# Peptides against a protein of PDB entry 6CSU, part 62

Target 1, 51 residues: chain A of PDB entry 6CSU
Amino acid sequence: GALEELRGQYIKAVKKIKCDMLRYIQESKERAAEMVKAEVLRERQETARKM

## One batch from the design tools (peptide; made by RFdiffusion4, then SolubleMPNN)

Design b2_p21_2_s2 (from b2_p21_2, 8 letters changed)
Fold by OpenDDE base, seed 1:
Structure b2_p21_2_s2 (fold): chain B 51 residues (1-51), chain C 51 residues (1-51), chain A 21 residues (1-21)
Amino acid sequence: as target 1 above (51 residues)
Amino acid sequence: as target 1 above (51 residues)
Amino acid sequence: SAEELLEKIEKDMKETLEKAE
């Protein structure tokens, strides 16, 4: 019935949201790692210039 | 009826998850910023020690 | 963790749905 169909749609939506968030988090971690790597290299140069 | 009530609850739940996700993202960004700041300071020290 | 948060949110949403039925 309509209630069962709506329940199914809700569960499907929740699962999609969960998957999207996990993907976002993973990609965010990867980007953050690259940003840190770049910042470390930049800071080495900046520190060297100040010395 | 039951269907309208269920739809209302679904909408409410989805709004909550959206808010929770946004809050998580914001807090994650803040934590990442602090980690980068700490890494920068650490790297300055390490670079200085190597010179 | 992020996964724990999502699991909690999903649980809360499920409970909300069940209350509506």
Scores: peptide ipSAE 0.127, ipTM 0.589, DockQ to the pose 0.547
Fold by OpenDDE base, seed 5:
Structure b2_p21_2_s2 (fold): chain B 51 residues (1-51), chain C 51 residues (1-51), chain A 21 residues (1-21)
Amino acid sequence: as target 1 above (51 residues)
Amino acid sequence: as target 1 above (51 residues)
Amino acid sequence: SAEELLEKIEKDMKETLEKAE
């Protein structure tokens, strides 16, 4: 019935969200890693400046 | 020291990822809800067409 | 892990829907 159909659509949507989230998490980790790398490099530059 | 600073940066990055994830989840749910709504409306239109 | 967390979220969401039926 209509209720079951709606339920099915919801479950399908949830599964898609899960996939999207996993992808987003991976991309976010990569971006974060690059940001950390940049910060470390800035710190090294600052240290060098002080020497 | 440098190690502790790097550790701190990592923890900060992870916390940011968590926040981004939660936000993305919410936004994805909203998008999914709209998609489901649209599908239901299309189904109703199709039903009406068949009547 | 992130995957485990997402699986739990999916499960919880499904159960919530079922309870609403």
Scores: peptide ipSAE 0.107, ipTM 0.525, DockQ to the pose 0.127
Fold by OpenDDE base, seed 4:
Structure b2_p21_2_s2 (fold): chain B 51 residues (1-51), chain C 51 residues (1-51), chain A 21 residues (1-21)
Amino acid sequence: as target 1 above (51 residues)
Amino acid sequence: as target 1 above (51 residues)
Amino acid sequence: SAEELLEKIEKDMKETLEKAE
């Protein structure tokens, strides 16, 4: 019935949000790691040039 | 009626979760920026010591 | 943290369902 449908829709929506969040977090961690890696390498060069 | 009220509650809950997610994302970005900043500074010192 | 947010989501889900019943 209508009540069950609403419950189902709510649960589905929340589960989707949860999945999207987990994906975002994982991707964010990966991007952050790559960004730090790149920044470290660039900074080494910059520091070396100033020495 | 009861069904309409329940629908409203579900919508409200989903919106709240979405807002919480957005806030977390924003805070995560800020923390990431600070981490990168700190890493850059540490790497400068490390590079300098190795020169 | 991510874990705290997930816990909050689950809590919100549970509370919403309980209010509906």
Scores: peptide ipSAE 0.126, ipTM 0.590, DockQ to the pose 0.774
Fold by OpenDDE base, seed 3:
Structure b2_p21_2_s2 (fold): chain B 51 residues (1-51), chain C 51 residues (1-51), chain A 21 residues (1-21)
Amino acid sequence: as target 1 above (51 residues)
Amino acid sequence: as target 1 above (51 residues)
Amino acid sequence: SAEELLEKIEKDMKETLEKAE
């Protein structure tokens, strides 16, 4: 009935939010790692030029 | 009626979860920014010592 | 943390469903 359908919609929405959040966190960690790696290389080069 | 009230409660709960996720993302970005700033300073100092 | 947030989401799901039943 309507109540069961509503409950199903709620569960589906929450599961989607959970999955989207997990994906975001994973992708964010990967991007952060790459940004840090690039920044480390850049800073080493920049510091070397100034010395 | 009871069904409309329950619908409202489910919608409110989903919105709260979404808001909590967005807050987590925002706070995570802020922490990441601070970590990058700290890493930049550390790498400059480390590179300078090695030269 | 991400794990704590996931735990909270699951807890909120359970509590909301239990209150609705």
Scores: peptide ipSAE 0.124, ipTM 0.588, DockQ to the pose 0.790

Design b2_p21_2_s3 (from b2_p21_2, 8 letters changed)
Fold by OpenDDE base, seed 3:
Structure b2_p21_2_s3 (fold): chain B 51 residues (1-51), chain C 51 residues (1-51), chain A 21 residues (1-21)
Amino acid sequence: as target 1 above (51 residues)
Amino acid sequence: as target 1 above (51 residues)
Amino acid sequence: DAEELLEKIEKDMEETLKKAE
């Protein structure tokens, strides 16, 4: 019935949100790691030029 | 009726999850920004010591 | 952490659904 269908839609939406969050967090961590790596490399070179 | 109340609760729950996600993302970005700032400062000093 | 937050969100949603039934 309508109630069971709504429950099913809710569970499906929750699972989708959870998956999207996990993916976003993982991708965000990967991007952050690459940004830090690039910034560290850049800053070493920048500081070296000033020395 | 009961169905309308359930639909209302579903919508409210989804909105709550969305808000929690947005807050988490914002806080994560703020922490990442501070981490990068600290790493840049540290790396400048580290490189300076090696020069 | 992110996993703990997601577990809490899932639990809260399940409890909300249970109360609505």
Scores: peptide ipSAE 0.120, ipTM 0.554, DockQ to the pose 0.694; fails the geometry check
Fold by OpenDDE base, seed 2:
Structure b2_p21_2_s3 (fold): chain B 51 residues (1-51), chain C 51 residues (1-51), chain A 21 residues (1-21)
Amino acid sequence: as target 1 above (51 residues)
Amino acid sequence: as target 1 above (51 residues)
Amino acid sequence: DAEELLEKIEKDMEETLKKAE
């Protein structure tokens, strides 16, 4: 019935949100790691140019 | 009725999740920015010690 | 952390669903 259908839709939406959040967190961690590497490299290059 | 109550609870739960996600994203961006600043500072200090 | 937040969200949603039934 309508109540069971709504319950099913709710569970499906929750699972979708969980998957989206996990993906976002993983991608955010990867981007953060690459940003740190890039900043360290740029800082080393800047220091080298001043020497 | 039961259907309206379930619908109301579903909408409330989804809004809660959205708010929690937005907060997490904002805090994650702030932590990432601070981590980059700290890495740049540490790199400059390391280079200075080698000079 | 992120995993703790997700676990809390999942728990809150499960409790909400249980109360609605």
Scores: peptide ipSAE 0.120, ipTM 0.547, DockQ to the pose 0.621
Fold by OpenDDE base, seed 4:
Structure b2_p21_2_s3 (fold): chain B 51 residues (1-51), chain C 51 residues (1-51), chain A 21 residues (1-21)
Amino acid sequence: as target 1 above (51 residues)
Amino acid sequence: as target 1 above (51 residues)
Amino acid sequence: DAEELLEKIEKDMEETLKKAE
């Protein structure tokens, strides 16, 4: 009935949000790692240039 | 009625989860920025130590 | 952190469902 359908819709929406969040977190971690790596390389290059 | 009240509760819960997610994303970005800043400082220190 | 927020999501869902029953 209508109640069961509504419950199903809610659960589906929450699960989607959870999945999207997990994906975002994983991708964010990967991007952060690459950003740090790039920044370290740039910093080394600049330090070398100043010597 | 009961169905309308339940619908309202489900919508409210989903909205709350969405807001919590958005807040987490914002805080995650700030933490990432601070992490990069700290890494740059550490890298400069290490480079200086090696000279 | 991520784990804490996920636990909160699950808790919010469970509480909402409980109120519906």
Scores: peptide ipSAE 0.118, ipTM 0.550, DockQ to the pose 0.722
Fold by OpenDDE base, seed 5:
Structure b2_p21_2_s3 (fold): chain B 51 residues (1-51), chain C 51 residues (1-51), chain A 21 residues (1-21)
Amino acid sequence: as target 1 above (51 residues)
Amino acid sequence: as target 1 above (51 residues)
Amino acid sequence: DAEELLEKIEKDMEETLKKAE
């Protein structure tokens, strides 16, 4: 009935949100990792400059 | 140093995102529950109408 | 991790909906 249809639609939406959230988290981690790598490189360059 | 500061900022941001997502999910659950309750009520009313 | 948490959340949501039926 209508209740089951609504439930089904909600569950489907939740599953989509889950996937979107996981993707967002993964992409955020990747961006953060790249930022850290860039910072490490800058620090190494700064150290080298001072040597 | 700058690397530790960036790392700290990332961890803080991730924690905030987690909290925001948990809040969003909780609010979504609450909205869904209310929608389901409304649907159940409508179905009961429809059943009563047909009796 | 985040995936495990999201799976638990999904399960809890499904159970909540089931109880409402």
Scores: peptide ipSAE 0.112, ipTM 0.532, DockQ to the pose 0.119

Design b2_p21_2_s4 (from b2_p21_2, 9 letters changed)
Fold by OpenDDE base, seed 2:
Structure b2_p21_2_s4 (fold): chain B 51 residues (1-51), chain C 51 residues (1-51), chain A 21 residues (1-21)
Amino acid sequence: as target 1 above (51 residues)
Amino acid sequence: as target 1 above (51 residues)
Amino acid sequence: DAEKLLKNIDEDMEETLKKAE
């Protein structure tokens, strides 16, 4: 019935939100790792230049 | 009726999940910024030590 | 923190479904 259908829609929506969050977390970790790598490289160059 | 009440409860639950995700994202960004700041400081010290 | 958030989402879903019974 309508109640069961609405329940199913809610569960589906939450599962999709969870999947979107998992993907965001993974991509965010990858971007953070790349950002740190780039900053480390820049700082090595900048520090060496000042010496 | 019962259907409208259930719909309201599901919408409320989804909104809470959204708020939890937004809070996580904000806190994650702050932690990432602090991590980069710490790495920059460590690399300046390490590079200077090697020279 | 991410795992905790995901667990909280699952718990929120389960609690909502239980209250709706």
Scores: peptide ipSAE 0.336, ipTM 0.760, DockQ to the pose 0.775
Fold by OpenDDE base, seed 4:
Structure b2_p21_2_s4 (fold): chain B 51 residues (1-51), chain C 51 residues (1-51), chain A 21 residues (1-21)
Amino acid sequence: as target 1 above (51 residues)
Amino acid sequence: as target 1 above (51 residues)
Amino acid sequence: DAEKLLKNIDEDMEETLKKAE
């Protein structure tokens, strides 16, 4: 019935949102790792120049 | 009626999820910034020791 | 990226509500 249909739609929507968030988090971690890597390398160069 | 009540509850639930995610994202950004800051400082020390 | 995610959430919610009409 209508109630069951609505329930199903809600569950589906929430699950999709969850999946999207998980993907975002994973991608964010990867980007952060690359950002740190790049920053570390730049900082090494900067430090070396100041030595 | 019951259907409208349920619909309202689902909308409310989804909105709460959205808010929670926004908060998480903001906190994540702040933590990431602090991590980068700390990494930079550590790397400066490491580089200096190797010089 | 975060804004894009939020947009998608809004769209998902909107779609759900629309289907429930």
Scores: peptide ipSAE 0.323, ipTM 0.754, DockQ to the pose 0.629
Fold by OpenDDE base, seed 5:
Structure b2_p21_2_s4 (fold): chain B 51 residues (1-51), chain C 51 residues (1-51), chain A 21 residues (1-21)
Amino acid sequence: as target 1 above (51 residues)
Amino acid sequence: as target 1 above (51 residues)
Amino acid sequence: DAEKLLKNIDEDMEETLKKAE
């Protein structure tokens, strides 16, 4: 019935939210790693230039 | 009616979960920024030492 | 932190379902 369907929709929504979060976390870790790499490279150049 | 009330409760619960996600995202961004800052400081020292 | 968040989401879901019974 409508009540059971609504319950199912709620559970499905929460599961989707969890999946989206897991994906975001993974992508964020990857972006952070690349950002650090890029910053290190820029900093090496900048430091060397100042010397 | 009862069905509408239940629907409201489920929507409210999903919204709370969404808010918790957003808070996590914001905190993660702040931690990432501090990590980059720390890495830059370490890299400056390391680069200077090598010269 | 991520693990804690996911655990809290599960708890929130269970609590909501329980209250709806």
Scores: peptide ipSAE 0.334, ipTM 0.761, DockQ to the pose 0.759
Fold by OpenDDE base, seed 1:
Structure b2_p21_2_s4 (fold): chain B 51 residues (1-51), chain C 51 residues (1-51), chain A 21 residues (1-21)
Amino acid sequence: as target 1 above (51 residues)
Amino acid sequence: as target 1 above (51 residues)
Amino acid sequence: DAEKLLKNIDEDMEETLKKAE
């Protein structure tokens, strides 16, 4: 019935939100790792220039 | 009716989940910024020690 | 933190479904 279908739609919506968040988290971790790597290299250069 | 009330409850629940995720994202960004700041300072010291 | 968030979402979903019974 309509109530069961609405329940199903709610569950599906929540599951999609969770999946989107998991994907975001994974991509964010990858981006963060690359940003840190780049920052480390940049800072080595900057520190060296100041010496 | 019952269907409209249930729909309202589900919409409210989904909105809360979205808000929780947005808060997580914001807090994660703040933590990441602090981690990068700490890494920069650490790398300055390490680079200096190698020179 | 992410795992905690996801668990909380599951709990929120469960609570919402329970209230709908």
Scores: peptide ipSAE 0.335, ipTM 0.760, DockQ to the pose 0.762

Design b2_p21_3_s1
Fold by OpenDDE base, seed 4:
Structure b2_p21_3_s1 (fold): chain B 51 residues (1-51), chain C 51 residues (1-51), chain A 21 residues (1-21)
Amino acid sequence: as target 1 above (51 residues)
Amino acid sequence: as target 1 above (51 residues)
Amino acid sequence: GAEEEERRRREREEEERRRRE
């Protein structure tokens, strides 16, 4: 019935949100790692310029 | 020094990611609530049409 | 945390795959 359909749609929506959130978290971690990596490379270049 | 600057940048990046993630989670919950609300309204309209 | 949620996601995806086989 209508209530079962609503429940099904809710479950589907929550599952999608969960997947999207997990993907966003993973992508955010990857972006953070890239930023740190880029900074380490910059610092190494600056150190090399001072040497 | 360079290592302290890197550490500071890492901490800043992680803090930003945390804030963005929490906001994304909140917005996702709000979107889910809106979808459920819209479905409930549709079901009520369908029920009203059948009555 | 996120790692535990990712693990639980993988477990569910694997279970869904097993049900389709």
Scores: peptide ipSAE 0.097, ipTM 0.484, DockQ to the pose 0.000; fails the geometry check
Fold by OpenDDE base, seed 5:
Structure b2_p21_3_s1 (fold): chain B 51 residues (1-51), chain C 51 residues (1-51), chain A 21 residues (1-21)
Amino acid sequence: as target 1 above (51 residues)
Amino acid sequence: as target 1 above (51 residues)
Amino acid sequence: GAEEEERRRREREEEERRRRE
């Protein structure tokens, strides 16, 4: 019936949201890690210029 | 110094990630809500046709 | 993308089938 279909669609939507969030978190962590690495490289270059 | 700059950049990156995640979660919830609403409308139309 | 969504749809359909058995 209508209630069962609605429940099914809700569960489907929640599962999709969960998957999308996990993916987004992973991608966001990767981007953050790359930003930090880039900064460390800049710092190393700056220190090398001062020596 | 370099460590302070790195720390600052890390904090900035984390804050950005948090904001992006919250926005993504909100948008995802909105999309899910619209999907559910669309289904409810379809069900109402189907019930109306059966009456 | 679309392939991942289709795969997830199939997995849900299989889960629903198992629940009816």
Scores: peptide ipSAE 0.124, ipTM 0.481, DockQ to the pose 0.000
Fold by OpenDDE base, seed 1:
Structure b2_p21_3_s1 (fold): chain B 51 residues (1-51), chain C 51 residues (1-51), chain A 21 residues (1-21)
Amino acid sequence: as target 1 above (51 residues)
Amino acid sequence: as target 1 above (51 residues)
Amino acid sequence: GAEEEERRRREREEEERRRRE
């Protein structure tokens, strides 16, 4: 019935939000990993210049 | 020599910091995923009670 | 778009499958 349809639509929407949030977290993690990689590279280059 | 040893130790330390940061980011992502999972579960339960 | 909706549908179906295992 109409109530079951509404419930189904709501659950579908919540599941979509979950997937979107997990994707955002994954993308944020990837950006952070690239920042760390760049920092480590800079530190190595700086150390090489000073030695 | 001593300078090469010091450089090696510094690079080792930087690599360790990188690994520690990546681990922290991974753990943060896992915590966020669990929060999202819990939220989705709560929303489903709430919807089920209201229908 | 339709492709994005289909991708999200597949993601939901995969998650439901993983929860049943």
Scores: peptide ipSAE 0.104, ipTM 0.461, DockQ to the pose 0.000
Fold by OpenDDE base, seed 3:
Structure b2_p21_3_s1 (fold): chain B 51 residues (1-51), chain C 51 residues (1-51), chain A 21 residues (1-21)
Amino acid sequence: as target 1 above (51 residues)
Amino acid sequence: as target 1 above (51 residues)
Amino acid sequence: GAEEEERRRREREEEERRRRE
């Protein structure tokens, strides 16, 4: 019935949100890792120039 | 020193990621609520047409 | 994207099939 269809649509929407959140979290972690890597490389270059 | 600066940059990046995630979660919940609202309205219209 | 949406649709259809068996 109508209530079962609404429940089905709600579950579908929540599943989509979960997948989108997991993807966003993964992409955010990758961007953070790249930022840290770039900063470590810059710091190593600065240290090498001071020595 | 360089290590304290790197730590500070890491903390700043993590704080930004947290804020972006919270905003994304909020926007996703709002989109889900709008989808449910639209579906409830459609179901009410279908029920009204059948009566 | 459209490819990810199609993948998620297939995963849901497979889950529904398993629930009916």
Scores: peptide ipSAE 0.112, ipTM 0.475, DockQ to the pose 0.000

Design b2_p21_3_s2
Fold by OpenDDE base, seed 5:
Structure b2_p21_3_s2 (fold): chain B 51 residues (1-51), chain C 51 residues (1-51), chain A 21 residues (1-21)
Amino acid sequence: as target 1 above (51 residues)
Amino acid sequence: as target 1 above (51 residues)
Amino acid sequence: GAEERRRREERRREEERKRKE
């Protein structure tokens, strides 16, 4: 019936949100890691110039 | 020093990720709610036509 | 880079297929 159909659509939507969220978290972590790597490289260059 | 600077940048990046994630979650919930509302409206229209 | 973006799109398509199964 209509209630079962609505429930099915809701579950599908929630599953989509979960997958998208996990992907977003992963992408965000990757971006953060790249930012940290870039900073470490800059720091190493600065320290090398001071030596 | 360099370590404190790196730590500061990391914390800033993590804070940004948190904010963006919360926003993404909110937007995803809103989209899901709108999908459910649209389905409920369609269902009501279908039931009304059968009466 | 661009390759990483393509890999993400491919994973997304695979996730969508797994939902239809």
Scores: peptide ipSAE 0.115, ipTM 0.495, DockQ to the pose 0.000
Fold by OpenDDE base, seed 4:
Structure b2_p21_3_s2 (fold): chain B 51 residues (1-51), chain C 51 residues (1-51), chain A 21 residues (1-21)
Amino acid sequence: as target 1 above (51 residues)
Amino acid sequence: as target 1 above (51 residues)
Amino acid sequence: GAEERRRREERRREEERKRKE
């Protein structure tokens, strides 16, 4: 019935949010790691230029 | 120095991720609420059509 | 960039498959 359908849709929505959140967190961590990596590389290049 | 700059960039990246995550969570909740609201409205319309 | 967008889309498709299983 209508209540079961609403419940089903709610559960589906929550499951989607969970998946999206996990993906977003993972992608955010990856972006942060890449930013740090890029900075380390820049610093190494600067150090190499000064030596 | 280089280490302080790297630390600063890391902190900046983490702060950005925190803000983005909080925003994403809020937007995800809002989207879920809107999906449920839309379904409730559809069910009410179906019920009204059957009566 | 474009590669990041492709990876994101691939992950999204994988998550959708996992939700249907």
Scores: peptide ipSAE 0.126, ipTM 0.504, DockQ to the pose 0.000
Fold by OpenDDE base, seed 2:
Structure b2_p21_3_s2 (fold): chain B 51 residues (1-51), chain C 51 residues (1-51), chain A 21 residues (1-21)
Amino acid sequence: as target 1 above (51 residues)
Amino acid sequence: as target 1 above (51 residues)
Amino acid sequence: GAEERRRREERRREEERKRKE
C-alpha cells in the first residue's frame, strides 16, 4: 500500500545518502592526502634550498 | 619548524574536511526531507484521485 | 533552487567564521 511505498522510498533515500556520504569521506581523504604530499614536497624543496 | 608547520596544515585540512562533511550531511538530510515531502504530496493527490 | 544556494552560502560563511575562532 501507500505507506509501504513511502517507507520503501525513505529507505532507498537513506541508502543513497549513506553511499554519497561514504563517497564524500573517501574523496575528502584523497584530497587531504594530496595536500599532505604537496606540503612534504614543498618542505623537501625548502630544506634543500637551506642546505 | 617545518614539521610543526606540516602538522598544523594537516590539522587545518582535517578540520576543513570535518566541516565540509557536516555540511554535506545536513544538505543530504534536507534533500531527503524534500523528496519525502514531495512523495507524501504525490501520494495524497493519488489517494484523492482514487476516492 | 535559489533558496538552496543561499542556504549553502550562509552555511559556508558560518563555517569560515568558526575556523577563524
Scores: peptide ipSAE 0.115, ipTM 0.493, DockQ to the pose 0.000
Fold by OpenDDE base, seed 3:
Structure b2_p21_3_s2 (fold): chain B 51 residues (1-51), chain C 51 residues (1-51), chain A 21 residues (1-21)
Amino acid sequence: as target 1 above (51 residues)
Amino acid sequence: as target 1 above (51 residues)
Amino acid sequence: GAEERRRREERRREEERKRKE
């Protein structure tokens, strides 16, 4: 019935949001890791230039 | 020094990620609410057509 | 880059499969 269909659609929407959020968090962590790697590389280059 | 600068950059990156994540969560909730409203409206229209 | 785009597409396909379960 209409009530069961609405419930099903709500559950589907919540599941989609959860998956999208977890993906966003993972991608954000990956971007942060790459920024840290780039910074460490820059610091090593600056240290080498000062020697 | 280099260690303090790296720490500062890491903290800045983490703060940015946190802000972006909170914004994404808020926008996701708003999209979910709009989907539910649209679905409720469709169900009401379908019910009205079946009467 | 191209690898990041491929990984994003693979994740989207996995999410779609999980929604059908």
Scores: peptide ipSAE 0.128, ipTM 0.505, DockQ to the pose 0.000

